# Peptides against a protein of PDB entry 6A30, part 135

Target 1, 150 residues: chain A of PDB entry 6A30
Amino acid sequence: AQDADNVLQPIMDLLDSNLTLFAKICEKTVLKRVLKELWKLVMNTMERTIVLPPLTDQTMIGTLLRKHGKGLEKGRVKLPSHSDGTQMIFNAAKELGQLSKLKDHMVREEAKSLTPKQCAVVELALDTIKQYFHAGGVGLKKTFLEKSPD

## One batch from the design tools (peptide; made by RFdiffusion4, then SolubleMPNN)

Design b2_p28_7_s2 (from b2_p28_7, 12 letters changed)
Fold by OpenDDE base, seed 1:
Structure b2_p28_7_s2 (fold): chain B 150 residues (1-150), chain A 28 residues (1-28)
Amino acid sequence: as target 1 above (150 residues)
Amino acid sequence: MVIPQRVLESIEKIKEAYKEAEEEKKKE
C-alpha cells in the first residue's frame, strides 16, 4: 500500500494540476486526445519509475511538478478568452513535451525483471490510474485503457 | 484493493471538473 502511494503521489499531483485545466479549456475531442497522450506519458513514467531506481525519477518528476504548479494560484476564474485558452494549452503541451524530452535523457537502465512485490505495486497503481482516467465514464473508455500495454 | 483516500478525492475532483466543463459547453 505505502509503496503504491509513493509511486502514485507524484503522478497524481501532475494529473490533478493539468487535467483540471484541460477539462476547463479543451473541447471534448481535444480533451480526449490530450487524455490519450497523458495516458501514454503516465504509462511510460510508471514503467520507468518502477523499473528504474525509484529515487532519481521521483525526485525529477517532483521537482518538475513543483516548479510549474506555483504559477496558477491566481484565483479569479475569468473564462480565458479564446486566445488565453490557446496559450494555456500551448504552455501545457510544452510542459508535456519537456516531460517527453526528460524521457529521452533518462538513462534506460536495463529493464530489470520486476520482483513479485514490484509487480503487485504496479498492478495496484495501474488499476488506480485506469480508474482516474476513466473518471466514472466521462474520461477515456475502458476498452482503450485495457488495450494499452500493461 | 484499498484505493488511497487522496486518489478517491482526486477522482471526484476530476469528475466534477468534467461535469462543469460539459455544462458550460451546453450554455454556449
Scores: peptide ipSAE 0.196, ipTM 0.686, DockQ to the pose 0.516; fails the geometry check
Fold by OpenDDE base, seed 3:
Order: structure tokens, then sequence, then C-alpha cells
Structure b2_p28_7_s2 (fold): chain B 150 residues (1-150), chain A 28 residues (1-28)
């Protein structure tokens, strides 16, 4: 239980901050698309974080997430003009793209089979994240979350 | 499966954020 909470906490902090912002600035169709991309990213990141031995640096996911979170605090959220919303989506996509590059660097270590304990933590974390993205029916459809290649 | 209380609170917060965003879009 505690290990699952430790894995979930950084992900939930990221999701809480970004999804609240995207809910406010995005059209419903754009929001659904962003949610789908975030879902894929979270799934890929979890798969790697759990399959890769816990990088002793809890700092890297936390610092990758924290370095990008510090920039959002200061400015009075003037509703960004259509141009600024596009730039924010582009920056978010660029950040997501950098996580994809981190993907390429981490591919090289031998896919050690997850221990039964790690599998249980992953399963619990995945179910929790699925519920979060479904958000009682206002988020992603259950059918989409279930068809995602686990 | 016991959903952590923190996750339940986060789900309620995001539901509220979506509701507020829909209400703001109806006022525009």
Amino acid sequence: as target 1 above (150 residues)
Amino acid sequence: MVIPQRVLESIEKIKEAYKEAEEEKKKE
C-alpha cells in the first residue's frame, strides 16, 4: 500500500495541476484529446518507473515535474489569447515529447520481469489512475481506458 | 480495492473544475 502511494503521489500532483488548467482553457474536444495523450504518457511513465528499478533518485520524476511546475505560479492568469493557449498546449506537448526522449534513453536496460509485488503495485496504481481519468464520467470513457494496451 | 482518500478528493476537485469550466463557457 505505501509503495503504491509513493508511486501515485507524484503522478497525482502532476495530474491535479495540469488537468485543472486544461479544463479551464481547452474546448471539450481538445480537452478529451489532451486527456488521451496524458493517459498514454502516464501509462508509459509508470511502466518505465516500475519496470526500471526505482531510480534511487525519486528526484528525477519529481524534479522533471517540479522544474516545470515552478513556472506556473507567478503570473495573474490573464486568460491567454487564442495564441497563448496554443503555446501552452505546445509547451505541454514539448514537455511530453521530452518524456518520450527519456523513453529512448531508458530502453537500453534489460526488461527485468516485474516481481509479483511490483505487479500488484502497478495494478493498483493503474486502477486508481483509470478512475481519476474517468472522473465519474466527465473525463475519458471507460472503454478507452480499458482498451489501452497494458 | 480501497481507493486512497487523497485520490477521491482529487477526483472531486477535477469534477468541480470541469463543471466550473462548462459554466464559464456557457456565459461566454
Scores: peptide ipSAE 0.190, ipTM 0.683, DockQ to the pose 0.538
Fold by OpenDDE base, seed 2:
Structure b2_p28_7_s2 (fold): chain B 150 residues (1-150), chain A 28 residues (1-28)
Amino acid sequence: as target 1 above (150 residues)
Amino acid sequence: MVIPQRVLESIEKIKEAYKEAEEEKKKE
């Protein structure tokens, strides 16, 4: 349980901050596309974070998340004008792109077979994230989440 | 499987965000 929480916490912090923003600024079709890309990114990041030694990736994900999260502190989220919404989507896409690049720089250490403990943590984390992305039926379809290559 | 309370709160927050976004789109 605690190990799953350690893996989930950084991901959930990222998702909570970004998805709430995206829900407000994106059109439904754009939001669904963003959610799909975020899902793929999260799945790929989790797979690598659990297979790779935890120390470097948590620090990099945490540092990437902290560097981009510092801009959101000031109070009045004026609904950004259409221009500001586009810029926020662009910034979010840039962040996703940076995470994707981080994925490419994360050394493909050969798929060491996950230990049974690591598998259990991954399964728990995956189920939790699937529920989050499904969001009680308002988010991504279960069929899409289940077809993601395990 | 016990879903962490934080995740439940996050799900509720995102559900509310989706609801608010749909309500705002109906007003335009």
Scores: peptide ipSAE 0.207, ipTM 0.697, DockQ to the pose 0.583; fails the geometry check
Fold by OpenDDE base, seed 5:
Structure b2_p28_7_s2 (fold): chain B 150 residues (1-150), chain A 28 residues (1-28)
Amino acid sequence: as target 1 above (150 residues)
Amino acid sequence: MVIPQRVLESIEKIKEAYKEAEEEKKKE
């Protein structure tokens, strides 16, 4: 339980900070696309966080995820005019793109098989994140979340 | 599997944010 919470906390902080903003600024179809990209990013980040040695990499990923989350709060959410919304989406996509580039700098340590304990933590974390992204049916479809590679 | 209470709260928060955003878009 505690280990799952440690993995989930940085991810939830990122999601809570970004998804609320994206829900407000994005049209429904754009929002779904953003959610799909965030889902992929989260899954890739989790995979790396769990395979790499536990403490140092979680803090770095958490710090990176948190650094991107803080940049969004300082935007005085003046309801952006349609023009401002597009720019916000572009900026959000750019930030997501920068997070995806972190993929290239994290040395893929050799695919060490997860221990049974690590697998249990991952499964718990994945189930929780799937529920979060589904958001009672207003987010991503369950079928999409289930087809995503675990 | 017991979902942590904080996660449940976050789920409810995001559901509300989506609902509010959809309601706002209907008023435009």
Scores: peptide ipSAE 0.203, ipTM 0.693, DockQ to the pose 0.523

Design b2_p28_7_s3 (from b2_p28_7, 14 letters changed)
Fold by OpenDDE base, seed 5:
Structure b2_p28_7_s3 (fold): chain B 150 residues (1-150), chain A 28 residues (1-28)
Amino acid sequence: as target 1 above (150 residues)
Amino acid sequence: MFIPQRVQQSIQRIQEAYKERLEEEKKK
């Protein structure tokens, strides 16, 4: 449990800041699209973390997520006009898109076989993230989250 | 399924933010 929390903490810190903001400014359809893109990003990041040595994983995920999360915190919550909200979503989507490009620079080191303990931690982390993205029914549908390649 | 307290609090914040947005959209 503690190991899963340690893996999740950097991801949750990024997601908490961004998703809370998006939930406030986005219409339902836009929010759903943003959540889908974030879900893809998180899944891709986790997939890479599993391939990378355990020690570098927290730092890389945390650094990747933190570098992109810091850009959003400095925006004073001015009640964005509809135009400002759209621009913020666009900027956030652009930042997320840049995270996807960083995907190409992460050296695909040979997939080290996870120990049974590491597998259990990853499974718990994935289940927790799925619950987070479902957000008690206001986020992504369970069927979408379950169809995502594990 | 055990959901960490932090995650539960985060989910609640998202739900509240979404609810607030829906209420604002109804007033328009």
Scores: peptide ipSAE 0.319, ipTM 0.799, DockQ to the pose 0.742; fails the geometry check
Fold by OpenDDE base, seed 1:
Structure b2_p28_7_s3 (fold): chain B 150 residues (1-150), chain A 28 residues (1-28)
Amino acid sequence: as target 1 above (150 residues)
Amino acid sequence: MFIPQRVQQSIQRIQEAYKERLEEEKKK
């Protein structure tokens, strides 16, 4: 359980900040589209992270996320004007795009077969993320989340 | 299914954000 939490923590930190923001600024239809794309990105990233070298890279994802997180100073959340909202979405999309580039720098070490323990952690992580994206029924449909290749 | 407390809190934050957005859309 704690191992799954450690794996999920960086992903949840990223998703919590971005999805909460998107939920506030996006129209329902736009938000659903964003959620679907984020889901695909998260699933692809997890699949790659599973194939990528052991848990030491959590420090790299954490460090990359920490380096970008320093810019969120304590400033009064002024309700972003419509222009500010678009820029925030663009910036968030750019940050998410940077996660895709992380793929190119991660040396594809030979996919060592996941140990049964690692498989269990990944399964728990995936189930947790599915619940997060479903968000008690306000997010993505279960049928969409279930179609993702396990 | 056991959902970690942190994840449950995150889900709640999202639900609240959606609710807020829906209420804002009704006011327009």
Scores: peptide ipSAE 0.300, ipTM 0.793, DockQ to the pose 0.645; fails the geometry check
Fold by OpenDDE base, seed 2:
Structure b2_p28_7_s3 (fold): chain B 150 residues (1-150), chain A 28 residues (1-28)
Amino acid sequence: as target 1 above (150 residues)
Amino acid sequence: MFIPQRVQQSIQRIQEAYKERLEEEKKK
């Protein structure tokens, strides 16, 4: 359980800040599209984190997230004006883009077979993230989340 | 399925944000 929490924490910190913002500023259709793209990104990142030694990726993701998360703390969530919302989306997209760039720099270390314990942690993490993206029914449909190749 | 408390709180925040957005859309 603690291991799953450690894996999830950086991802959840990123998602919590960004998705909450997107939920506030995006129209329902746009939000769903953003959620789908984020889902793909998260799944890809998790897949890589599973394949890559978990510690290095967590540290890099955590460091990147900490660096970017500090920038978002200053904004007392004033209802962003339309301009502010756009800038926030842009900033969030930029942050996500940086995560994608990090992905490109992550050398495919040899796919070490996950230990059964690691598999269990990943399964728990995936289930948790699926629940998060479903968001009690306001997010992505369960059918969409279940079709994602595990 | 056990959902960590933090995740549950995050889900709730998203639900609230979505609700607020829906109310804003109705006012337009």
Scores: peptide ipSAE 0.315, ipTM 0.799, DockQ to the pose 0.710; fails the geometry check
Fold by OpenDDE base, seed 4:
Structure b2_p28_7_s3 (fold): chain B 150 residues (1-150), chain A 28 residues (1-28)
Amino acid sequence: as target 1 above (150 residues)
Amino acid sequence: MFIPQRVQQSIQRIQEAYKERLEEEKKK
């Protein structure tokens, strides 16, 4: 439980902040497109983290997401002007793009099979992430999220 | 499926943000 929480907390913080922002600033069709791209990015990052030695990588994703997410202060996001929204999307994409750099650092560890405990943590993390992207029905459809390779 | 309270609260915030955006779009 504690290990799952440690992995999930940074992801939850990132998703809460970014998805809330996108929901505020994006038109419906744009939001759906952004969510799909973010979903792919998150899934690809998680897949790489899972396939790569599990313990260090999930903690590293959490740490890297936390390290780069520190710039999104919990402060009342004043709805920036439309121009600022684009910059925020760009910044969020840049922050998520740092996940791609994480790929280059993570590739060096030998792929070890996940322990049953690690698998359970990953499954819980995936379920939680799916819930964020579904956003109670305003985000991506469950069918879309379920078709994504687990 | 068990949803942690924090996650549920976050989802609610996202839903509210989305609803607000939709209302703004309707006024346009």
Scores: peptide ipSAE 0.341, ipTM 0.813, DockQ to the pose 0.640; fails the geometry check

Design b2_p28_8_s1 (from b2_p28_8, 13 letters changed)
Fold by OpenDDE base, seed 1:
Structure b2_p28_8_s1 (fold): chain B 150 residues (1-150), chain A 28 residues (1-28)
Amino acid sequence: as target 1 above (150 residues)
Amino acid sequence: SEEDAKKIKEHRAKLPAERAKLAAERGI
């Protein structure tokens, strides 16, 4: 439990600050879109952190944002200006760059295969994040979370 | 909405207990 908590706390603290704000200011449809993009970003960051050698966090985040940010431009959502939503996602992703601390807790030395204990911690972390994004049914659908590449 | 934010916060408050339960079930 403690190892998983140490891994999850930086993510949760970041998500808590941003998602609470977004939940307050966004309409339900906008919130779901933001949650989907944040989910993709978190999952891709975790996957890269676990599977790939250390890329500079900024380059990885910048690449992820550029890859996913193109999808948000085309939706005629009566969001406050398209710039504000993109900037909010950018800020959230920049803060999600602190997911490098996930690396420091899980990946001490080398890109070695995870030990069985580390695998169990990762699985627990993933389940917790899925629960977080589901938010008791207010957030993302379970079917969407389950179809995400593990 | 403020209601959605409240529901998210209420659910989030349960996550530590759920995580502890799952950790115990997995032996970690």
Scores: peptide ipSAE 0.278, ipTM 0.828, DockQ to the pose 0.700
Fold by OpenDDE base, seed 5:
Structure b2_p28_8_s1 (fold): chain B 150 residues (1-150), chain A 28 residues (1-28)
Amino acid sequence: as target 1 above (150 residues)
Amino acid sequence: SEEDAKKIKEHRAKLPAERAKLAAERGI
């Protein structure tokens, strides 16, 4: 349990602040779009952190921000300010750069492959993040979350 | 909306217990 909490806590703290703000200020369709982009960002960050350990956090974040930030601009999502919504997601993704702590907890073994314990921790992390993004039915649909690459 | 934010907070309060359950089921 403690190992999973250590892995999840940085992600959950980051998502908590941002999703609460977005839920407050966004209309439902806007919120759903923001959640989809954050989901892609989180999944891509986790994938790169696990599959490509040699990459620096800064490089991963910069690539993710550039790829997903453009996806938000193409959505004619009337955010309260077009600049503020994109900037908030950029700030959220910059805070996701503190997922270096996730890397340090998961990749500490020199093994190219995750141990069964590490796999179980990653799966628990993914399930918890899926639950978080589903938000009891207020957030993303389960069918969308299950189609995302794990 | 404020209602959506409230529902998210209420759901989030359940996540630690669900995490603990899933951790126990997985032996971690």
Scores: peptide ipSAE 0.278, ipTM 0.827, DockQ to the pose 0.684; fails the geometry check
Fold by OpenDDE base, seed 3:
Structure b2_p28_8_s1 (fold): chain B 150 residues (1-150), chain A 28 residues (1-28)
Amino acid sequence: as target 1 above (150 residues)
Amino acid sequence: SEEDAKKIKEHRAKLPAERAKLAAERGI
């Protein structure tokens, strides 16, 4: 329990603050688009953290965020002209880059493979994140989350 | 919408209990 909480707490705190704001200010179609992009970012960050722990430095996270951030800019989300909502999403994604701290809990620098305990913690983390993005049916559909490559 | 934000907040309040249940089932 405690190890899973240590892994999940930084992710949940960051997602919670941003999703509450986006849910309030965005229409339903815009909110779904934002959630899909955040889901892709979280999944890609977790994949890279597990598969390539040494490369999850600030440069790789920055490159990942820049690739996904450009994809979000190309969607003409007419956010109201005065709120740099794109910059807020980019900043939120940049703060999600601090998920590199997940590295210290999931994969020690020397371990090429996860222990059975680490695998169980990762699975619990993924299930919790899926529940969070589903948001009791307000967020992303379960079928979308389950079809996403893990 | 404000309604969507409220529903998200209400759902988030249930996540710690579900996480604790899943952790106990997995022995972690």
Scores: peptide ipSAE 0.276, ipTM 0.827, DockQ to the pose 0.658; fails the geometry check
Fold by OpenDDE base, seed 4:
Structure b2_p28_8_s1 (fold): chain B 150 residues (1-150), chain A 28 residues (1-28)
Amino acid sequence: as target 1 above (150 residues)
Amino acid sequence: SEEDAKKIKEHRAKLPAERAKLAAERGI
């Protein structure tokens, strides 16, 4: 559990801020669309980090996400005016775009094999992220999350 | 909506317990 928590915490911190913001400012269809793109970004980033880790530490996934998501953490969510909400979405989209660029610039090293324990931790992390994105039914459908290439 | 944000927050509070359960089931 602790190893999974170490991997998840940086990701969850980023996601918590973003998801809470988007849930407040977006109507349900927009929220779902944003979550789908965020899910894809997270999965793609994780895949590259796990399969082609530029660094040896599994916690780097969360660190990378957090490093590029830092702009959002500082925003006190005031109830935005309609204009403020649009700007917040734009800023969040810009940050997500930066994460996507990071993914493309990740150095492809040789694929490292994970130990069985590391695999179990990654699986637990993925399950937790899926649950997070499902958000008790407010977020993404389980069927969508399960069909996403892990 | 604010309601959706509340539901997300409520669900999030359950995630640590669910993660612990899944960890126990996997022996980790």
Scores: peptide ipSAE 0.291, ipTM 0.834, DockQ to the pose 0.753

Design b2_p28_8_s2 (from b2_p28_8, 13 letters changed)
Fold by OpenDDE base, seed 1:
Structure b2_p28_8_s2 (fold): chain B 150 residues (1-150), chain A 28 residues (1-28)
Amino acid sequence: as target 1 above (150 residues)
Amino acid sequence: SEADAEKIKEHRAKLPEKRRELAKERGI
């Protein structure tokens, strides 16, 4: 439990700040799109953190954002004028790059297969993140979170 | 909307309890 909380706390603090802001400023349709992109980013970051040894934070985030950011340009989401919502998502994703500190906690153990205990902690972390993004039914649909590549 | 933000905040306050329940169920 405590190890999972130590791993989850930085992610939750970041997600909480960003989700509260996005929930206030975004329409429901825009909020769902932002949540889907954040979900993909979190899942891809966790997958890479588990499967790949730490490449420098900047390169992973830049590659993830470049691969998914090409999809955002075609949706002329008129975000309010002063902070390009692409830049806010980019900043939120760059702050999700401080998941490197989370990565340092998870990746400091050798390139070996996760122990059964480590697997259970990762699964608990994933379930907690799924619950967070579902937000009691206000956020993403449970069926969308369950169909995400585990 | 502000109402959606409040519902997210209320659900967030229940997440620590749900994490403890899931941790107990998984034996961790």
Scores: peptide ipSAE 0.245, ipTM 0.808, DockQ to the pose 0.686
Fold by OpenDDE base, seed 3:
Structure b2_p28_8_s2 (fold): chain B 150 residues (1-150), chain A 28 residues (1-28)
Amino acid sequence: as target 1 above (150 residues)
Amino acid sequence: SEADAEKIKEHRAKLPEKRRELAKERGI
């Protein structure tokens, strides 16, 4: 239990501030699109952080942030101020780049494979994040979350 | 909307309990 809390807390703290703000300022269709992109970013970052060696993580996070940031800019999401909403998502994505620190909590640098305990903690973390993004049915659909490359 | 934000907040307040239940089921 405590190990899962230590792993989840940095992610939840980061998501809580940003998603509450997005829920307030975005129209429902815009909010769903933002949540889908954030979900993909979180899942891809977690996967890469768990599977890849620490030394490559900063460059890959920066590449993911640049790929997703450019993808959102190409979508004409009529946010009332073109600069502020894209910048907020970019800042949220940049803060999600701190998910590289999740590796330091889950995997000591030398282990190419997770222990059974570490796998159980990761699975609990993933389920909690899925529940968070579902938001009791207000957020993303369960069917979308279950079809994501986990 | 503000109504969506409040529903998200209410659901979030239940996540720690659900996490503890899932942790017990998995033995962690």
Scores: peptide ipSAE 0.246, ipTM 0.809, DockQ to the pose 0.685; fails the geometry check
Fold by OpenDDE base, seed 4:
Formats: structure tokens, C-alpha cells, sequence
Structure b2_p28_8_s2 (fold): chain B 150 residues (1-150), chain A 28 residues (1-28)
């Protein structure tokens, strides 16, 4: 549990801020689209981090997300005007697009086999992320999350 | 919507507990 928490916490912190913002400013249909793209990004990042040798720093997903997330300061988000909300979505989409491009620059180091414990931690992490994106039924549908390549 | 954001927040507050339950169920 604690190992999964340590891996997930940086992701959850980033997602927390972004999803709360997007849930506030987006219509339900737009929110779902944003969540789908975030889901793909998170899954792709996790897949790479799992397939990439244990980069010694469990902080790497968090650091990859944080290196790109350094621009989203803890600003007590006053409800941005409709224009500000659109700009925030655009900026977040741009950051996500940059994370997607970072995909191409990660050196394919040989996939080390995960230990059974590491597999269990990853599975717990995935389930937690699925629950997070489902958001009690407000977010993505379970059927979408389950059909996403595990 | 603000209502969706609040529901997300409420659900998120329960995630640590759910994660512990899942960890316990999985034996980890």
C-alpha cells in the first residue's frame, strides 16, 4: 500500500488540481473528453514507467508530471471567467501535448521483469487511478476504463 | 459543473480508504 501511495501521490496531486478545475469549468461532454486524454496520457506514462527499467526514483512519474506541471502554481483558483477557463484548458492541453512528445525521447531501456510485489503495487496503482478517473460516476465510465489496455 | 467538482472532491476524499481496502484484499 505505502509503495503504491508513494508512486501515486505525485500523479494524484497533479490530477487532483487539474480534474477539480476541469470539472468546474467544463461541460460534462468536454470534461469527459479531457478525462479520456488524461487517461491515455497517464496510461501511456505508466506503461512506459513500468516497461522502462525501475528508474530508481519513484518520483519520475511525479517528476515528469511535475517538470511539466511546474507552471500550475498552487494559486487559489478564483473561478476564472469563461475566457480564463478556456485558456487554462488550452494550457493544460499544451502541457499534456508536451508530455506526449516526451514519449518519443525516452530511451527504450530494456524492460526488466517486475517482481510479484511490484506487479501488485502497479495493479493497485492502476485500480486507484481507474477509481480516480471514474470519480464516483462523474468522470469516465467504468466500461471505458476497463477497455483501456491494461 | 460545480456540482460535479464537489462530487469529484467527495469521491477523492474516499480514495485513500478504498486503496487500503483494495491493498488488504490483494494482500499487499
Amino acid sequence: as target 1 above (150 residues)
Amino acid sequence: SEADAEKIKEHRAKLPEKRRELAKERGI
Scores: peptide ipSAE 0.260, ipTM 0.815, DockQ to the pose 0.765
Fold by OpenDDE base, seed 5:
Structure b2_p28_8_s2 (fold): chain B 150 residues (1-150), chain A 28 residues (1-28)
Amino acid sequence: as target 1 above (150 residues)
Amino acid sequence: SEADAEKIKEHRAKLPEKRRELAKERGI
């Protein structure tokens, strides 16, 4: 339990701040799009953190932002300023990059394969993040979260 | 909307409990 909390807390703190802000500022349609992009960003960050060798945080973030930022630009998200929403996602992604320090705590065992305990912690983390993005039904649909590449 | 933000906040307050339940289920 405590290990999972330590892993999740930085992610939750980041998501909490950003999602609260987006929920306040964004129309429901815009909010759902932002949540989808954040979900993809989180999933890709976790995948790269777990599966890929230690890439530098900047390289992961830059690649993720380049991949997803192009998707966001094509979305006619009438954010009151096109710059502000992109900048907020950029800042959120930059803060997510600091979660690579979480990698150092999980990856401290040299084995590319997660231990059963580490797998359980990652699964708990994923489930918690899915619950967070679902937001009791206000956020993303469960069916969308379940179809994401785990 | 503020209503959506409040619902997110209320749901967030329940996440620690749900996390403990999932941790117990997984034996961690």
Scores: peptide ipSAE 0.250, ipTM 0.809, DockQ to the pose 0.674

